# Peptides against a protein of PDB entry 2FGR: the designs that were tried, part 222

Target 1, 331 residues: chain A of PDB entry 2FGR
Amino acid sequence: SSVTLFGIVDTNVAYVNKDAAGDSRYGLGTSGASTSRLGLRGTEDLGGGLKAGFWLEGEIFGDDGNASGFNFKRRSTVSLSGNFGEVRLGRDLVPTSQKLTSYDLFSATGIGPFMGFRNWAAGQGADDNGIRANNLISYYTPNFGGFNAGFGYAFDEKQTIGTADSVGRYIGGYVAYDNGPLSASLGLAQQKTAVGGLATDRDEITLGASYNFGVAKLSGLLQQTKFKRDIGGDIKTNSYMLGASAPVGGVGEVKLQYALYDQKAIDSKAHQITLGYVHNLSKRTALYGNLAFLKNKDASTLGLQAKGVYAGGVQAGESQTGVQVGIRHAF

## One batch from the design tools (peptide; made by RFdiffusion4, then SolubleMPNN)

Design b2_p23_8_s1 (from b2_p23_8, 7 letters changed)
Fold by OpenDDE base, seed 3:
Structure b2_p23_8_s1 (fold): chain B 331 residues (1-331), chain A 23 residues (1-23)
Amino acid sequence: as target 1 above (331 residues)
Amino acid sequence: APADTALEDASGPLSSEFGITTY
């Protein structure tokens, strides 16, 4: 049997030129290139090609030393795996987010990531961003000539909010083709939640693709998120991403990513452009810098996610510039 | 304001390559 202790400590100096009051914010932030984490994982060979596994992982906040406490909310799974694939029990990334966030060149963290996986509707459920779920059962197929899939179901356990029942129920999955330099995927999910104490379905469809040319990688996402409300009409967002990355001098990587968030319920768009650089000092330690520009139009109030410094919105129609410079260490 | 929950990264390849393993 094996047990592995692992983690990442990623801490940065961050700046944003505007908060909700129009003031600048700056300080020490976390998770600019990768989410800071502490984890335990292990496997047991049960014979006959069957393995048991566990994974326990929580977020680390290096700026305050986890002042709000530590938990395993990133992942807390037990699994069985073999020639049939893998079954997981416990809180994890939902299959749709696990696959479709892999096309984000900023690894779904810091000021540069694709922000499509979010709570667009002031949903009252704990995981209305579509990233993780409690009470989750997941299944992942093997790779068959490039083809693979993942499926998940999360129990609501009769959780209620206002008049909404079944809150926290998730059903979703993806199909994918992963072969050499090519990856492509389609994900579909539905989650039960509440908005204003009323039953709401969060429907999500996401297409992702990437190709690695060796000298550069291209990646793209197309997403629609729809909060279907019984009263007040649907809250729909169409999100688009296109990114490129390239190795620099064998020790660096440059990244450029654009995203568009077309927020239909408020007839308002936001544009995000991010330039990133990672400099590897070793296999484990890197320096990094991110420069992001977020342009809100009309009623849009989106903010860059400078975690530990400022992750809130801005005034309607305002633009925000963000910078992160930091150290990432993996152990 | 919608709670802009900071995006939590997927399990990136970095966490699989490192660690202290006991047997």
Scores: peptide ipSAE 0.248, ipTM 0.704, DockQ to the pose 0.605; fails the geometry check
Fold by OpenDDE base, seed 4:
Structure b2_p23_8_s1 (fold): chain B 331 residues (1-331), chain A 23 residues (1-23)
Amino acid sequence: as target 1 above (331 residues)
Amino acid sequence: APADTALEDASGPLSSEFGITTY
C-alpha cells in the first residue's frame, strides 16, 4: 500500500482598505493563492482493478500556528475505486462544488475567487455555503469519451435547528464534458437548512465552462442560489463569473477575473474584479500577488476574503480594495 | 450579519508526493 504525506503552506501580507467600521485592516494572512493544508492519503490495490483509498486533509493557519487546533474538515474519506469510478464515504467537497469550483481561476481562495458558493441567507447550517458536507456519500464516474458525472448524498442524522428538521441533508450532482482544451459542467444541488429557526431549502444550479487556447484560458460560471423559505419569501442570488489566465514567460501566470453577485432579496449588486500574478520559483514554491476591487451597490455589504486579516463585510454600498502578496510552498 | 464563511479552496492538491511505502 502507499501513504503520501502532502501539504501547502500559503502565507501572505494582506491589506483591505475598509472593514465594517470603514477602517483599514492589514497583517499576515493565509491561503491567498491556494488553501494551506496538511494531508495524508493512500491507496491499497485489492486486485481485480479494485482499490481502497483514504484521504485525510485539514487546513493550516500559518499566521497563528493553528491556534484553534487542527482537524480533517477539508476531507476525511475512505473510498473504493475501480472501472466503475469512485465511491467515497466521509466529509468532503460536495460533488457540485468539487466540479464547479474548478472553473474559478483563483482556486476558491484569497481575495480573487468566485464567491457564489456562499451562505446568502444567514442559514444556520454549518455548511450553508454549499462547499462541503458531513456524513457524505459521493460517487464519481470515470471519464467516458469526455463525459463524466458526480453524485452525492449527505445524511442529516435528524439534526434540528428551531423547528427545522433534516438540517445538513444534501443531495446533488453534476454532469460534465471534459475533453482536451474544453470543460463544461452543469451542477444541481439541494441542501436542507434553517433560517431564523425555520426550515429552508438551499437550491443551487451552476453552469461552468472553460477553454484552454494554449496562449490563454477562458473560464466562466453562471450560478443561481435560492434559499426557499416557507415564511418571508425566497432569498435568491444570481452570480456570474468570467475569467482569463495566461502564461507570462516560462515561470509566471497572470489572471484576471470578474464576478457579479445579483442579490435579489435586497435588490442589490456587487461587482468583484481581481488581478492576480503567480511567479513560480520552482515546481513547489511560488510568489504571488492579488489585487481585488469589490464594489457594493445599494444594500450590498460583501467583503473580500482576506483570510487571517479580514474576511467580514463592509458598510452597505461601500467599495473595498484588497491586496495580497505571499509565498506558496507545496510539499 | 451572516458570518462570511471563509471560502475553502476546492482545488485538488497541488502538493508534491512524499510517498511512504508501507509494505
Scores: peptide ipSAE 0.012, ipTM 0.548, DockQ to the pose 0.505
Fold by OpenDDE base, seed 5:
Structure b2_p23_8_s1 (fold): chain B 331 residues (1-331), chain A 23 residues (1-23)
Amino acid sequence: as target 1 above (331 residues)
Amino acid sequence: APADTALEDASGPLSSEFGITTY
């Protein structure tokens, strides 16, 4: 049996030039290059190629010292793995987000990430961003000549919101091809939720691909998220991302990513462009900087996610600029 | 990316034995 204590403390100075009032916000933010975390994990070899595992991981908020407490809401799983793959029981990333966020060059973190994995509809479920689920069973295949897959089901446990039943039920999965420089994946998910106290299905389809040319990596995402409502019509967003990263001087990485969020329910687009740089001072410590520009059109009110400083929206049709400069330390 | 490998080296693997990264 092994037990590993691990973590990341990522804290930054962050700035956004506009909040919902049109005012600037600045201060210490968290999780600009990687989500700050504390975790415990371990494995037990059961013989015959079978292993037991556990993983307990919670978010760290370095700016306030976890003033709201600590929990294992990032992951709290027990697993069995072997030649058949891995089965996980407990709260985790849902298989679709776990695989498809891997194409985000900003690691689903800070002001630069692909924001497609979002609650687009004021869904009342706790995980209506499609990232994690409670009561999750997941299965992941081994890699067979590049081909791999993951599947998940989360129990709703008869959770109700208003007249909506089955809230928090998730079903989803991906198929992927991961071979050398190439990765490509297709993910499908449905989550049961509520909007305005009424039953709503959150449907998601995501295609991702990346290719590592050695000198640079290209990555892309195509996503449709659809909150299917019986009353008031569907809330559909088509999200697109294209990014490039390149190593710099053996110790640095530069990243450039563009995203488009076509918000069909409000006939409005948002454009995000982010430039990032990571400078590795060691294997464990990096400096980083992110510069993001978010252009809302028409009724779009999207804001950059400067966690710990400002993660709210802006006024309709307003543009927001964000900066993060920080330290990431892994242990 | 170079940063992900460095983090895995520092904190241990953030991926499963099957290459599934944890974010």
Scores: peptide ipSAE 0.021, ipTM 0.589, DockQ to the pose 0.063
Fold by OpenDDE base, seed 2:
Structure b2_p23_8_s1 (fold): chain B 331 residues (1-331), chain A 23 residues (1-23)
Amino acid sequence: as target 1 above (331 residues)
Amino acid sequence: APADTALEDASGPLSSEFGITTY
């Protein structure tokens, strides 16, 4: 059989002008253009067009050398694939995040990404950002003339938090059309969690679309998240994104992305704008720079995700500027 | 404050591979 070792080491110098105290933070950060990772994968041909597969992938923290240890929390799957598509068993991206984050021009990492896939409600579940799940079964269809879909279910295994039962149960899926320059998708998910020790449903609906004009790509997202609490009413956020990318000089890419986070429970908005540049030194090595501005209004306290330096919030109504300059290497 | 759950890159691996053949 064959086993493929693969990975990314992405490390940057990062700066944010404000933390929760109003102080600047700076240092060596990780995962500014792509999440740093180490993985093992393989496939076995079983004949008749059927394949078995495995995938084990964990995050790398290049700034501290994985001081908290290494694990396969990014993905730990066994699969069967064929003309019917692919079935996966194990921790992975949930189908909704796997598809709908593909419209984020900042690859769901660093200071520039769409932050809609978030724990908006201080949910007590491990994956209340709606990105991954434990105990997951996933199915992905083939592409039928552009049409494709993915579905997933995660078992709660009778996990409890306070009075909440069924914590960690996920059900969700997407439908999509992917043909040439066009991509469009609709995703729906529900995840059971707890807030303040009380049962809460995290409901998510996401629309995504992109079009590649060759000279530039446009991409957009529309999302609503609702944490439906048994007591205290819904915590609802409407998130919007519009981005553009363009190739530069055959070796570079420039990206510009805007997002709006309308946080209904606190009647407060946050505006994010990010400029990014990637310079490919080779197929495997790139230099990058990101410049992000986050404007909180009213009671909003959102912070940019400068992983390894500062990923916390700011004071209510404060604006934050972030910079990352780094190296990405893939092996 | 809700813990800002760090965003995770949902992208697959870049096309770089180191293949080990197991017999």
Scores: peptide ipSAE 0.016, ipTM 0.558, DockQ to the pose 0.505

Design b2_p23_8_s2 (from b2_p23_8, 8 letters changed)
Fold by OpenDDE base, seed 5:
Structure b2_p23_8_s2 (fold): chain B 331 residues (1-331), chain A 23 residues (1-23)
Amino acid sequence: as target 1 above (331 residues)
Amino acid sequence: APAATALEDASGPLSDEFGITLY
């Protein structure tokens, strides 16, 4: 059997020009190019092509030394894998997020990522962003000529919030085609939650695609998130992303990504544009810089996720500029 | 304040490529 200790420490100097009061925020932030993490993983060969696995992973906050504690909320799985694919038991990325976030050129982290995987409705569930779930069973197929799929179910364990039952129940999956330069995927999910103590269904549909031209990669996402509330009507957001990345000088990567968040319940749009650069000093160590612009319209209050500095909203209709410059080290 | 559910990076290739294997 093997046990691997692994991690990433990613720490940056970050700036945003506006918070909820209209003031600037700046300081030392975390997870600007990759989420800082500490993990343990291992495998056991059971013979006949069957393997057992475990994975324990938690977030590291390098700016405060994990002052709020450490946990394995990123992943805490045991698995069986073989020619049939992989079955996982425990908290993990839900299959939809695991696949569809792979089209985000900013790796679902820092100030540049696609923010579509969000709690758009003040949902009271712990994972109403659609990224992870507790009590999750997941299955991933092998890749068959490019075709692959993943499915998941999370138990609610009779969790209640107000009058809402079944809180935290997830059902979802994706189908994908991954062959050479092409990737394309369709994901569908439903999660049970509460809004204002009332039962709410979080429905999600996401289409992703990417193509690697060698000299550049193009990537796109189309998402609809819908919180179906018994009272007050549906909270629907349509999110769109288009990005490009290109290698620079064999040691660098430049990224440009645009996203649009059409928040139907408030008839308001937000536009995000991010320029990023990663400079590899080694296989393990990189310098990076991100520059993001978030333009809120009308009643939109979205903020850039400068983790460790400021990840809150702004005033309605206000624009925010964010900068991150940091070091990523993987071990 | 509603905890802004931070976007959390997927298990990127870096987590799979690096580590110290203990035997």
Scores: peptide ipSAE 0.297, ipTM 0.711, DockQ to the pose 0.530
Fold by OpenDDE base, seed 3:
Structure b2_p23_8_s2 (fold): chain B 331 residues (1-331), chain A 23 residues (1-23)
Amino acid sequence: as target 1 above (331 residues)
Amino acid sequence: APAATALEDASGPLSDEFGITLY
């Protein structure tokens, strides 16, 4: 049996040139290259190729020392694994986000990530970004000649918001092909939520692919998120991402990523371009810098996620520039 | 303004490569 203590402390100096008032924000931020975390994980060999596992992981906020407390909301699972794959019980990444965020070259964190996994509709559910779920059962297949899949179901436990029932119910999964330098995946999910106290379905479809040429990696995402409302029509967003990364001098990595968010309910687009650099001082410690530009058009109010400094929106049609420079340490 | 929920990093490869085995 084994138990491993692990974590990441990632802290940065961050700047954004505009907040919701049009003012600049700057300070000490968190999680610019990887989400800061503390966790415990372990495995027990039960014999016959069967293993038990656990995983407990929470977010660390290095700027305030977790002033709002610590929890295991990142992952709190018990599992059984073997030749059949892995079954997980507990709060985790939903299978769709776990697989499809792997194509984000900015690791779904900081000012550079693909922001498609979002609450686009002011959904009143706790996890209306489609990233995690409470009360989750997940199953992951082995890899069969490159083919793999994951499936999940989260219980709503009769949670209600306004007149909406079944809030927090998730059903979803992905199919994938992972072989050598190639990865490709298709994910489908539905989550029950509420908007304005009325029942709403959050439907998501995501296609991802990447190829590692050795000298560079290319990655892409195509996503549609739709909040289907009984009254007021659907809130639909089409999100697109294309990214490239390349190793630099054996100790560095450069990343460039573009994303487009076509927000159909407000006929408005946002464009995100991010340049990132990571410099490895060791296997565990890196310096990094991110430069992001977000252009909102028309009624779009999206903001860059400078966590710990400013993660809010901007005025409609305004552009935002963000910078992060930080240290990541893994233990 | 709808609070843009900060994107939470997926369990990247770094979580699997590092740690202190307690036993």
Scores: peptide ipSAE 0.310, ipTM 0.711, DockQ to the pose 0.594
Fold by OpenDDE base, seed 1:
Structure b2_p23_8_s2 (fold): chain B 331 residues (1-331), chain A 23 residues (1-23)
Amino acid sequence: as target 1 above (331 residues)
Amino acid sequence: APAATALEDASGPLSDEFGITLY
């Protein structure tokens, strides 16, 4: 058996030129290249290729020392694995987000990531971004000649909000082909939530693909999120992403990513472009810099996610520029 | 405005590659 203590501390100086008031924000932020975390994980060999596992992981906020406390909300799973794949019990990434966020060249964090995995509708569920779920059972297949899949179900446990009685129920999964330089995936999910105290289905479909040319990697995402409300029109967003990364001088990586968020309910688009650089000082320590530009059109109010400094929206139709410069250390 | 739900990355290669085995 083994138990491993692990973590990442990622802290940056961040700036955004506009908040919701039109003012600049700057300071010490967290998680600009990777989400800062502390975890415990372990495995037990049960013989015959069967293994037990556990994983406990929480977010670290290096700017305030976790002043709001510490928890294992990132992952808190027990698992069995073997030739059949892996079954997980507990809070985790839902299978759809776990697979489809892997195409984000900004690692689903900081000011550069694909922001499609979002609560687009002021959903009242805690996980209406489609990233994680409580009360989750997940199953992941082995890889069979490149083909793999993941499935998940989360129990609502009769959680109610207003007239909604199934809040937090998730069902979803992906199918994928991962072979050599190619990765491609299709994800489908439905989550039960509430909007304005009324039952709402959060439906999500996501296509992802990447190809590694050795000298560069290309990655793309196509997503539709739809909040189907019992009363009122559907809140639909189509999100698109295209990114490229390349190694630089054997010690660095440059990344460029574009995303478009077509917010149908408000007939408004947002455009995000991000340039990132990571400089590896060692295998575990890196310096990084991110430069992001977010252009809102019409009624769009999206903001860059400068965690620890400013992660709110901006005024409708306003553009935001963000910068992060930081240190990532893994242990 | 709906609070921008912070995106959180998966535990990736860095979490798997590093760590201290306690026992």
Scores: peptide ipSAE 0.301, ipTM 0.712, DockQ to the pose 0.564
Fold by OpenDDE base, seed 2:
Structure b2_p23_8_s2 (fold): chain B 331 residues (1-331), chain A 23 residues (1-23)
Amino acid sequence: as target 1 above (331 residues)
Amino acid sequence: APAATALEDASGPLSDEFGITLY
C-alpha cells in the first residue's frame, strides 16, 4: 500500500484595470498557473490486477492562509481500478470537465483560461459551473487503441431550492480519441439546478481537440451551455476557444489563447485573449506571467478571474486588462 | 451578483508526478 502527501503552492501579484465600479484592483492573488492545493492519495494492490485507491484534495489560499477553512472539495474519492478501468465514489471533477478542460492551455485557472465551464444563468446549485459534483459515481475506461470514455452520475439526494426538487443531479460523459500527438473529445452533460427558485436543466455539449507538432501545440474547444428554465426561456451561451503553446529554450513555455463567449440571452459577446509564459526553474518550481484582455460588447459584464484580488464582473460593454506574475511550487 | 464560479483546474499531471510517499 502507499500513501502520498502532495501539493501545489501558487501565489502571484495580480492587477486588473477595472472592477464593477471602473476602479483598478491589485494585490496578492492565488492559483494563477495551477490551483494551489494540498492532498493525500494512496493505492492498495488487491491482487489479480485490482487496486483500491483514495484521493483527498483541497484548495490552498496562500494570500490569506485559508481563512475560510480547509476542506476536500477538490476531490474526495475512493476507487477501484484494474483492466476494466476505474470506478470512483465521491466528490470529484465530473467526467466532462475532467476531459474537456484538458484542452485549455491555461489549465482552467488564473486570468487566461477558457471560461465556458460557468454558471451563465445565476443558477442556485453549488456546482452550476459544470466542473465538479457532490455524491458522484464516475467510471473511466482504459485506452483502447486511442479510444477512451468516461461516465458519471451524481445523486440529488432530494435537494430542493424553491420548487426545484432534483437539485445537484448530474448525468454526463465523454468519448475521446487519444493517440500520439492527437487528442479529440466529445462531452455531453446535464445538471439539474434552480434559477429564481424554479427547476432548471443545465445542458452542456463540448467538443475539444489538440495536436502536438513537437515545436508547438494547437488546441481548440467548442461548447454550448443551455440553462433550460421552466419559466423565462433558455439561457444559452456558445463558447469558442483556440490556443497555441510552444516550448522556449528548453525551460520555458509560451501560450497564446483566444476565446469567444456568445451570450445569446443578452445578445452580447465577450472576447478574451491571453498571453502566458512559464519559466521552469526546476521540475517543481516555476515563475510565470499572464497578460489577459477581455473585451465585453453590449450587455456583457464578464470579468477575468484574478482569484484573491478580483474575480467579479465589469460594467456592461467595458474592457478589462489583467496581469499576473507569480511563483508555482509543487511538492 | 452571480457567484464568480471559481475556475478550478483539474488535479493535473503535477499532482500525479509529485508527492512524498509516507509508507
Scores: peptide ipSAE 0.303, ipTM 0.721, DockQ to the pose 0.567

